# Peptides against a protein of PDB entry 7Q4I: the designs that were tried, part 146

Target 1, 281 residues: chain A of PDB entry 7Q4I
Amino acid sequence: HENSTIAERLYSEVRVLCWIMTNPSNHQKKARHVKRTWGKRCNKLIFMSSAKDDELDAVALPVGEGRNNLWGKTKEAYKYIYEHHINDADWFLKADDDTYTIVENMRYMLYPYSPETPVYFGCKFKPYVKQGYMSGGAGYVLSREAVRRFVVEALPNPKLCKSDNSGAEDVEIGKCLQNVNVLAGDSRDSNGRGRFFPFVPEHHLIPSHTDKKFWYWQYIFYKTDEGLDCCSDNAISFHYVSPNQMYVLDYLIYHLRPYGIINTPDALPNKLAVGELMPEI

## One batch from the design tools (peptide; made by RFdiffusion4, then SolubleMPNN)

Design b2_p21_7_s3 (from b2_p21_7, 13 letters changed)
Fold by OpenDDE base, seed 2:
Structure b2_p21_7_s3 (fold): chain B 281 residues (1-281), chain A 21 residues (1-21)
Amino acid sequence: as target 1 above (281 residues)
Amino acid sequence: SESKKIYEKAEKRAEEIDKEY
């Protein structure tokens, strides 16, 4: 009895390739559960690992494992995407194997933007990068043009992009993207509420979970509040989501309904020209 | 609690980043 006509339209018009950062030890423990939940709503889903897994559809990238190689894995992942999949989607999402994503809400946010606009979205942090960078754990999405610029213009130039595989993955890609004029977009909704979240819903929704000195409040690029006003009704992602919690979220978001409440979606915004962004709030 | 572990993990990551940059 559900009408998904608009969601189906956006599935076709706003094509998203999702690549999941994982490792061989997490193929069965975590990545499999992404594939069985929110990952099935991507137009294309690829697991980026150091070992091939035919059951998972994991790609073996030529990188080592461990936190010190996450930047290396990100570079190789986007190189792989550019070589094999650049025309398979309009937008390219990076997520961790403990990130949960509502892909329909991401398509809604991305709809007005041209994939030829050099832009990327996520949870924007202010340190270390002038325009900001997107939190790795919350997931971030690049336009097709952003991927092209990253792989073709940034990666080959050590002055623009770090050649070593060490460093914070999200900071390093943020630096690279800035250096090739890929814009760090504003992912907030029209009410100024965030859509990409670096923690589980509970940590954002419940006030006073953290003190004012908590690093997150110093890192966040845009001012945000705790409580129900923290999060858009069209929130896109949460991080540190356990495998079990992924199934809970799938049930709550896509199955559980309060009887008698009908949600009417807002009209789609006008499409922007290439290079245009939504007005800042 | 799992919540506490998440915060600790996140804090540790932030500290690591602050040391590197």
Scores: peptide ipSAE 0.402, ipTM 0.902, DockQ to the pose 0.817
Fold by OpenDDE base, seed 1:
Structure b2_p21_7_s3 (fold): chain B 281 residues (1-281), chain A 21 residues (1-21)
Amino acid sequence: as target 1 above (281 residues)
Amino acid sequence: SESKKIYEKAEKRAEEIDKEY
């Protein structure tokens, strides 16, 4: 027996459009496995590519392929969303085709926030952007207002947003969003544990995988540790997840249960006013 | 190992960013 009443409520009240960054070579290898696992829990799921695929629901954006075009693809993806889907959701998640997302946990994090608040969430990094920027691989989620500001106010202005399609897409969107006063939110839980992760669970949960000189420790905006305290019980995303691991995670999270252990969810927080953020921990 | 490959990918990405900015 499972009671999903709260999850169903949040599904209706915190609508999420997920767009997946992919390419034609990965439609079958990676993207379809997103669709068959965590992507089915989005209110709307779109794959952003350079080629159309009706089976996948992939959109052909007017961009070239390759890592040097990821920023271009991100700009075109959000333009497409704004034009066709801005009212289909309240929140707009970017993820890679090797990102795994627990959408229910994301809805829980987003619940108190107004979609009219100019804010976005993810794994926050320090460099290059004063307020920080969100890691591309961990995925990041924009409010509806953030998407509007990005597409309508930032993109048309080369002083606010890079017109060239080159650059690190996560840094570039971070710069653009900062320039239009979209706030880089804090995605940590009430215990200060992270929710968006740029690596697989194993790399965060198991200590001593990296030395202190590893770039991640210099990039992370909030102090974090490895081990069991690394990750929220309500973690949202992990990166570099293989297709096989997606199915394993789906089974472990949604199907496998320890008999006799029942988790009761915490009460939902009060909703915030437009423009209001949760207090920092 | 798969773990090593992941770290290598991540390191390469970080290096690319550091070169660009």
Scores: peptide ipSAE 0.415, ipTM 0.907, DockQ to the pose 0.837
Fold by OpenDDE base, seed 3:
Structure b2_p21_7_s3 (fold): chain B 281 residues (1-281), chain A 21 residues (1-21)
Amino acid sequence: as target 1 above (281 residues)
Amino acid sequence: SESKKIYEKAEKRAEEIDKEY
């Protein structure tokens, strides 16, 4: 039998609402597989779509479909969350319907932070936004205060937040959040290894999978390595994960065990005061 | 717009990645 006492504690103390970016054509193809795998480990799971689906728990947002509407969907999703669910969680994760997330690792990262601290985490990119922005595909998580500032302070002001629904949603939310002093946090572990990844594990773990001209190397905010040292032992997310790969990852992470090896978790860090961040590495 | 160009570029890159991997 597994000892999940610490995980259960964090489930209660670090409540996470996960909202999944999807569309009606992907409800059955992709979104349902999120619900059947990692999504079940969120405190609250909501699928943001343009059509309602009671089986999936999908919400019909007042937006059109298509890649050119992702920013519009993100704005409406967080408005919906603020109106209906702002007190149901402490942290609010955006993920795609092909993002895989180890929610326990995210709770571990978030544990020391106050939800009242205006901060968000993800895979930080350096272009276009001075403090950086979080990759949309890797998923990003906002504190409750960050959601409040985004919805209440940023969205209503065209000078702070883009009014139309066009543009790269991750860049646009990054601009909005910066404009309301929501901090782009450092999600790296104590060894400087990343936790949020915009590609599948294979693409990060295998050295020289991409050349040095690959856009990712120019976009990453923090220096990162390839190979086995690329990724934290407590990695949080991967992108471009197929439905089949989600089940494989679930099996590998939560079911497959090397007999005789017991993992002893590190002690939890001290909690930070409101507004305080972990020291940068 | 600059935003549109960024989005189109990102989309194209994502599509290329999907084809490659």
Scores: peptide ipSAE 0.148, ipTM 0.761, DockQ to the pose 0.063
Fold by OpenDDE base, seed 4:
Structure b2_p21_7_s3 (fold): chain B 281 residues (1-281), chain A 21 residues (1-21)
Amino acid sequence: as target 1 above (281 residues)
Amino acid sequence: SESKKIYEKAEKRAEEIDKEY
């Protein structure tokens, strides 16, 4: 017996389209497991590929495969979304086929924001982009207005957005979005804990896996710690999640419960006006 | 280990980005 009334409300009020970055070789190996786990909790789920797959609901974008084409695929994916699905959701999540997302927690974070606010969220990195950019692997979510600005204002202008398909897709979209005044939001919770993570839970929860020279500590925009305080109780995403781990996470998060412990959700914050952001911590 | 492979993969990606930008 579970009360999901608030989650159902947010499902209706904070509509999320999830698009998954994948390729034909990973349709069966990875992407289908996203569809069978966390992807079913999106309002709409689309797999962006180079080949059509009716069983998966994959779209064939006019791009090549390989890491050098990820930026091209990202551009084409958002063009496709804008053309066909811009009104099907309020928020538009990019995730990899090895990213796990707790969509309810993302809706909770997004609830106060207007989808007409030019903003996007994720795991913010500090290099190369003045306001920062969101880690591609952790997944990032654009408001409807952010998608509009990206596709209509940024992409057609080579001075604002890279025309070539080469480059790191997350850095490049970050540059484009900055150039059209889409704000890089703060996704941390009220305690200053992160919600989007570029690694598996184990790597964030267990301290001393890496030294201070590890690239992640140089890239993170906001100060963060390892251990139990690394992660919000309302964490949104983890990366490098294997297909088997996706099913484990689904079980742990949505099925396994300690008997007699009932969580009371925090009250929803007040909605913000268009263009307004939550104060940074 | 799988954990080590993940870190190595991520580190390699970061190095590639650092070379490009």
Scores: peptide ipSAE 0.399, ipTM 0.901, DockQ to the pose 0.850

Design b2_p21_7_s4 (from b2_p21_7, 12 letters changed)
Fold by OpenDDE base, seed 2:
Structure b2_p21_7_s4 (fold): chain B 281 residues (1-281), chain A 21 residues (1-21)
Amino acid sequence: as target 1 above (281 residues)
Amino acid sequence: SEREKIYEEAEKLAEEIDKEY
């Protein structure tokens, strides 16, 4: 028997709307498996597509398909959220249909922050954006205020936000958010370990599998280690997770337990004032 | 391998970013 009292409390106090970037060809192949695994732990789950799917609960955004339209899809997705769902949650997660997310760990990270604080979190990269930007594949989460600023202040102004639908989705939203003073937060735990990961767990956990010249080591904003110390015990996301691997992860994280080992959660941190961030590590 | 595919996709993404910026 598990005691989920704290998780239930955080579910109510740290409300998360998850929107999944997908396309009609992936509704059955990928998106359905998100809905059947980690997506069910979101307070609200929406699939953003170019076609409606009543079974999936997919929204048809007025965008084309293909990699060149990902930025356009992100803009329309957040416009849709702002218009229809801005009060349905406190935090708004973007994930891909091959991203796996431990939503409880995300709520734990977000708990001290006010949703009225203009901040967003993810796997922070250093290039192209002065404050950094969050990797698209790892998923990123905006506060309610960040969504408001993005949609109301940034998107309508071509000087602040790219009007064209082309470009790297994660870099472009990062630029827009910086231009409206949305802060790129630090998602690391108290030990300095990352929580959002742009690759599968195996890639991060196994040392020396990547060349030191691998682009990732040049892109990461914060220095990170390889091996077991790479990842927080409260890791939030992994990318390039196959549909089958989603079910494996669900089993390993929520069902499989070593007998006789009892995990007691750490105390919740103090809540921060509006505009306040956790101290930098 | 699935791993090789992940690396290739990650590299392509990085290249796309580098081309645009």
Scores: peptide ipSAE 0.031, ipTM 0.663, DockQ to the pose 0.777; fails the geometry check
Fold by OpenDDE base, seed 4:
Structure b2_p21_7_s4 (fold): chain B 281 residues (1-281), chain A 21 residues (1-21)
Amino acid sequence: as target 1 above (281 residues)
Amino acid sequence: SEREKIYEEAEKLAEEIDKEY
């Protein structure tokens, strides 16, 4: 029998609203599979689209579709969350409809932090933003205070936040958040291993898939390794996960167990004060 | 732009990975 007492506690104490970036053409192809797999482990799950879908619980945002509108959709999504759901959770995750997330591992990472701390987490990239920004594909999570600052302080000010809907959404939100003193957190575990990944597990776990010229190695903010040491045992997310792979991952992570091996969870760290971050590794 | 190229490369890589499965 499995003991889920700690996971249940964290579900209650570290409330996560997950919003999924999608479009009408992907409601059935991709988004519904998020809802049927990892999305069910969020405290609240919302699909942000350009068309309403009552079966999916999709919201029609006043934006166009296509890559050139992703930034516009991100702005409208967080405006919608702030208006309707800011008190429904402590943390607010953006993910794509092909991102897979282990929500329990995210709650574990977030547990020590106050949701009133202006911070956000993800796969940190180095270019364009001084403190770094979080990769859009890996997903990123904002504290409640970060959402407030983004929507109330950054978005209304064209000097702080881009008014146009064009541009890379992850870079643009990263700029806006920096301009309102939301900190780009370190999501690595105590061993310095990453938790948010912009590719599938296979790409990170198998060495020599890419050469040293691959852009990723220039973009990562923190030094990372390939192979089994690439990834935390408490990894949070992977990107470019197909619908079929989502079900496989759900089975492997939550059902398949080697008989006779019992994993004892690490003790929870002490909670931090408002504005306090974990020590850098 | 450099950013657009990165997105295109990432998508191509994802497509290649999907073909392997």
Scores: peptide ipSAE 0.228, ipTM 0.809, DockQ to the pose 0.099; fails the geometry check
Fold by OpenDDE base, seed 1:
Structure b2_p21_7_s4 (fold): chain B 281 residues (1-281), chain A 21 residues (1-21)
Amino acid sequence: as target 1 above (281 residues)
Amino acid sequence: SEREKIYEEAEKLAEEIDKEY
């Protein structure tokens, strides 16, 4: 009795390749649960690792293991995508193996944008990068043109992009993207509510869960509130989601229904021209 | 270094939540 016509349309028109940041120790513990839950709703799903896993569809990137190599892994992941998969999708999502993503909500956000627009979206932070950068944990999505600029224009130039593999992954890619005029988009909904979240839903939804001195409040680019107004009804991602919580979220979002309540989706916005962004709220 | 601490704190918080389950 479910009508998925619009979701099916967006699946075809807004093609998303999801690449998952993982490592060999997490293939079975975390990554396979992404594959069994939200990852199945991507048009293409690839796990970026240091070891190949045919069951998972994991790629062995030429990088070392450890937290200090996350930037190196991100560079190699996008190089791999550009070489093998740049035409397989319109948009390219980075997520961690403990990120949960509602892909339909991401397609809805991306629908008006051209994949030839140099833009990327996520949870925008304000420090270190003038236009801001997207939080690594919340996941971030690049347009096809953004990937092209990153790989072809930024990565080969040490003046534009850090050559070594050290540093904060999300800051470093944010610097590189800014240097090649990839725009840090606004992922907020029409009510000004966020869609990408660097923590679990509980941390955002429960008022006073964090100290007001918590770094997050100084890092967010846009003002956000706590409680139910924290988050869009069309939220896209949450971070630090355990494997068990992924299955719970899948059930709650896609299976559990309050009987007698029918949600009618809003009309799709008009398509934007190449280079055009949605107006700021 | 400050950012690394931030991510470490967030990870610890996530681990604490996971322990509650």
Scores: peptide ipSAE 0.189, ipTM 0.795, DockQ to the pose 0.079; fails the geometry check
Fold by OpenDDE base, seed 3:
Structure b2_p21_7_s4 (fold): chain B 281 residues (1-281), chain A 21 residues (1-21)
Amino acid sequence: as target 1 above (281 residues)
Amino acid sequence: SEREKIYEEAEKLAEEIDKEY
């Protein structure tokens, strides 16, 4: 028997709404596997699509399909959340239908922060946005206040937020959030290790898997290492995870245990005041 | 765009991984 008392506490105190970016062609192929694995650990799980699916709990957003409409979906998704679900959670995670998330680790990272602090977290990239922006594929999480500012202050103003639906959704939301003073947080652990990852674990854990000229090394905001030291023991997300890999990860993380090894969780940090951030490493 | 190429390369890499399984 596992002791889940702390996880249960955090489930109640750090409420997370997860919205999944998907499309009708991926409802059965990808999205349902999110629902059957890590998505069940969210306080609320919503699939944002162009077609309704009652079995999946998918919402039909008023947007077209295709890569050129991802920014449109993101805007409409957060509008929908603000209108219907802003009080159902404290934090609001965007993930793709091929993103895997360890929600308990995300709650641990978010625990000290007030949801009234205008902040968001993810894998921070440095180009295009002065404070940085969060990689779309790794998933990113907004505080309730960040969602409010995005929907109420940024979206209605074409000078603050792009009105058309074209462009890279992660860059565009990053620009909008910066323009309304939502802070791009540092998601690294106390050892400076990353928690949100834009690729599968294999690509981060195996040294020299990618060329040193690989774009990722130019885009990453914080210095990162390869190998076992690349990733936090409390890593939160990975991208390009196939449906089969989701079940493998679910088994490895939540079911497979080395006999005789008992993990003792670190103590929870002190809660921060509204507007206060953890010191950068 | 240069960015589109980056995402296309990442997607191709992901597809290659999926083919291995």
Scores: peptide ipSAE 0.032, ipTM 0.723, DockQ to the pose 0.079; fails the geometry check

Design b2_p21_8_s1 (from b2_p21_8, 14 letters changed)
Fold by OpenDDE base, seed 1:
Formats: sequence, structure tokens, C-alpha cells
Structure b2_p21_8_s1 (fold): chain B 281 residues (1-281), chain A 21 residues (1-21)
Amino acid sequence: as target 1 above (281 residues)
Amino acid sequence: SEREKIYEAAEKAAEETDKEY
């Protein structure tokens, strides 16, 4: 038996709506495995698609499929959330149907922040957006106020937010959010280790010689290392996780235990005022 | 590098999975 008292408290106090970017061809192939694994730990789970699926709880958004429509789908997804679900949660996570998320670790990161603070978190990239933007694949989480500003203030104004559905989804939302003064938060832990990851754990944990010209090294906003120091002990997300790997991760994280090792969680930090961020590391 | 090839392959795979078949 485990003591989940703190996790249960955070489940109630840090409510997360997770919306999953998917398409009809991936409902059975990928999305249902999200629902059967980490997605069940969200306070609310919605799959955003172009076709309705009542078994999956998929919503048919008025957009086409393919990468050229991802930005359109993101805009419509947040419009749908704002219209139907803005009070169902405090925080609103976008993830792909091949993103794995440890929701408890996300709640821990978010706990000190007010949902009325205009902020969002993820794997921060530095190009194209002055304050940075969050990698689409690693997933990113908006506060309730960030969603409000995005939908009500940014989307209706073509000068603030791109009206066309084309473009890199993560860059475009990053531009829109910056233009309405939603802050790109720092997701790193107190040791400066990342929590949101745009690749599988293996690719971050295993040191590999890469050319410094590789785009990832040019895109990362904060310096990151390889090996065991790459990642927070409270890591939140990984991308390119296969359906089978989701079940493996679910088992390893939530079921497999080294007998006789008891982890005591750190004390929760003090809550921040509205508009306040954690100190820079 | 091998890592770069893995990342490129992952991105390519993601592009295919984002398509409706």
C-alpha cells in the first residue's frame, strides 16, 4: 500500500484539463492508449479530432487533418475549451497522442502558481518568439487566465494572432500568447533540470555525440545536459512515446517499486500571488 | 550523429502519424 494523500490533495487543488491532439486514424491506434494510461490521471480528458468518437470522448473540431491544420486545430480546441470547460479546471494541458505525461509532477510544478496568473509552461524554445515558446510535442500547459487571454483577446485580432490555419502550431500560439502578455514560464526544477521533453526518455538519458548545428541545441532556451542529469526526478512529459511504451512507463512509474525504498516528498512551496512567478534559477 | 538520425526519424514518423489515412 502507498500513501497518496499529497497527490490526492493536489488532484483537488490543481485541477488539470488535458486535451489530446489526435485524428480519426489514431483514435484506436494511439489515443485510446493515452486514455488507458496517463490520461486517466487528468481531472478532465478530451480528445480533439476532426471526427466525434463517443467511446474515446473525442470532439469533432471544424478543421481539416494534417500538419498544415495543426494550428487551426489548436485554435478551435482552445475555443471549445473556453466555451464549454473553462471552469472545469485551473490548468489546460495540450499534449499529442504520443506524449506521455506524469500529471502528479505537473501538479507539483503548478501548485504555487495562481490559475489567474497569465502564464504557460512546457519545453521552452528560443527562436521566433522573444520570450520563447513551448515545444508542441513536449506538451504545454496554460493557466485559466492564459486560455481566456488567448481566446478572447488574441484570436479575434489578426495583428495579435495569425488568422490562417497554416504555420508551426507551437510557434504561432507562442506568438499569440506573448502578444497578450501571457508569460512563458520556467518549467525547470530547483536544480535547473528540465521537466518537459520533446523526445523519449532514452534520447535524453543516453549521452550521444551530436553536431552543435543540430537544431535542438539551437532551439533550447535553457542549457540542458545529457545523461541522468538531463531530467528532473519530477519530470512531466516525454514525446514520441509509442502505445506500448505508454503501458511500460505506466507500470514503471506507478506500479514497479524497489522494495524497502521509501521516497518522502519535498514540502510544497508557498503559493505565489497573482502575477508572481517563481524566482529565476 | 546517431542521435540526430534518431531525432530525424522520430520527426518523420510524427509527420506520418499526424496525417489522416
Scores: peptide ipSAE 0.024, ipTM 0.637, DockQ to the pose 0.148; fails the geometry check
Fold by OpenDDE base, seed 5:
Structure b2_p21_8_s1 (fold): chain B 281 residues (1-281), chain A 21 residues (1-21)
Amino acid sequence: as target 1 above (281 residues)
Amino acid sequence: SEREKIYEAAEKAAEETDKEY
């Protein structure tokens, strides 16, 4: 038996709409496994595609397929969300169909923040955008106000937001959000450990898995180390998670327990005022 | 870009692991 009282409270108080970036070729191969694992813990789950799939709950966005259209798909996805779902949630997560997310840990991170605060969270990268931008693969979450500003203020203005559909989607949304004063938040825990990860757990946990010259170390906004101190005990996301590994992670996180070890959750922090952020560590 | 190559390699590795299982 499990006590989920706090998780249930946060499910109600910190409502999350998850939209999954996918394509028709991945509906069965990848996206359905998101729906069958971590996606079921979102308050609302939508798959953003170029083709409709009623079994998956996939939306056909008016965009072409291919890597050069990811930015176009992101713009259309948030337009769709704003038009149909802006009041269905407080926070709006973008993830890929190979991203795994621990939604309860995301709700815990988001709890103190007002959804009317123009802020977004993810794995922050330092290049191209002055305040940083969030890695696309790790997934990133916008407040309701951030979505409003993106769709209503940024997208209609070519000076604020790229009008064509080309470019790196994570960089382009990062530029647009900065231009409308949406803040790139700090997603690290109280120990300074990251919560959103652009790779699988193994790549972060194993020291010297990558060369010191690996681009990631030049891109990461906050200094981080490899090993057990790489990752928060309340980590939120990992990328490049295979469909099979999603089920493994679901088992390990939600079912497998070391007998006799009881984890008591930390107390929830005080809620912040609108526009207030947690101090950076 | 080097970044894109690494992402592509990681995607391929993820696909290969999915094929092996």
Scores: peptide ipSAE 0.024, ipTM 0.653, DockQ to the pose 0.091; fails the geometry check
Fold by OpenDDE base, seed 4:
Structure b2_p21_8_s1 (fold): chain B 281 residues (1-281), chain A 21 residues (1-21)
Amino acid sequence: as target 1 above (281 residues)
Amino acid sequence: SEREKIYEAAEKAAEETDKEY
């Protein structure tokens, strides 16, 4: 017996289009497992590829494959979304075909924000972009207004947005979004705990004597500790999740319950006006 | 550290997934 009334309400009020970065070689190996697990909880799910796949609902974008083309694929994906799907959702999530997302937790984070606010969320990194940028692997979500500004204002202007397809896609979109005044939001919960994670849960939850020189500690925008306090109880995403782990996470999060423990959801926050952000924690 | 090895392995795996096969 489960009460999903609030989750159902948020599904209707906070509409999310999820687009998945994939390639033809990963349609069966990875992308299919996203579709069979967390992707089914999106309001709209689209796989962005270089080849069409009607069974997967994959779109063939006019780009090549490989890491050097990820930025090109991201630009074409958002152009496609703007042309065909801009009114189908309020928020637009980019994820990889090895990203796992708890969509209900994302809707909870997004609930107070207007989709007309030029904002985007994810795991914020500090290098290269003054306001920061969102890690590509952890996934990032744009408001409808952010997508509009990116496609209509940034992409057509080579001074605002890189015209070639090379470079780190997450850094490049971060530069473009900053140049059109799309704000890099704070996705942390009220306790200052992160929600978007660029690694698997095990890597964040278990403190290890990592070398202080590990790049991640220099890249993270907000200082976070490792261990049980690393992660929000309402965490949104994890990266490098294998196909098998997607099914395990689906079972653990949505099916397995300790008998006699009932979670009471926190009250929804007040809605913000257009252009307003939650206070930084 | 073991954690660093895991991260390096994950990064390499990610690079392979983005290759055109």
Scores: peptide ipSAE 0.024, ipTM 0.641, DockQ to the pose 0.135; fails the geometry check
Fold by OpenDDE base, seed 2:
Structure b2_p21_8_s1 (fold): chain B 281 residues (1-281), chain A 21 residues (1-21)
Amino acid sequence: as target 1 above (281 residues)
Amino acid sequence: SEREKIYEAAEKAAEETDKEY
């Protein structure tokens, strides 16, 4: 028997709306597996598509399909959320239909922050945006205030936010958010280990002879190590997770237990004031 | 685009990890 009392408390106090970037060709192939695994642990789960799907609970956004429309889809997704769901959650996660997320670990990271603080979290990259931006594939989470500023202040102003639908969606939202003073938070744990990952666990955990020339090492905002020390014990997300791997991860994280090992959760940190961030580590 | 190269490189890296199993 598991004691989930703290997780249940955080489910109520740190409400998360998850929206999944998908397309009609992936509704059955990928998105349904998100719904059957980690997506069920969100307070609200919405699939953002170009076609409606009542079985999936997919929304048809007024956008075309293809990689060139991802930024357009992100803008329309957050507009839809702001119009229909801004009060349904405190935090708003973007993930892909091949992103796996441990929502409890995300709630733990977010717990001290006010949803009225203009902040967002993810795997922070350093290029193109002065404060950094969050990797699209790893998923990124906006506070309610960040969503408000994005939709109400940034999107209507072509000087603050790109009006066309072209470009890298993660870079473009990062530029828009910076321009309305939404802070790019530090998602690392107290040991300086990352929580949001743009690749599968294996790629981060196994010291591959990753060519030191691999782009990731040039893009990562915070210095990180390879191997077991790469990743927080409270890691939040991984990308390029196949549908089958989602079920494997669900089993490993939520069902498989080493007999005789009892994990005691750390105490919750103190809550921060509105506008306050955790100290830099 | 530089992004397409990044994603293609990441997808290729992911596919290469998938091919090793």
Scores: peptide ipSAE 0.022, ipTM 0.638, DockQ to the pose 0.096

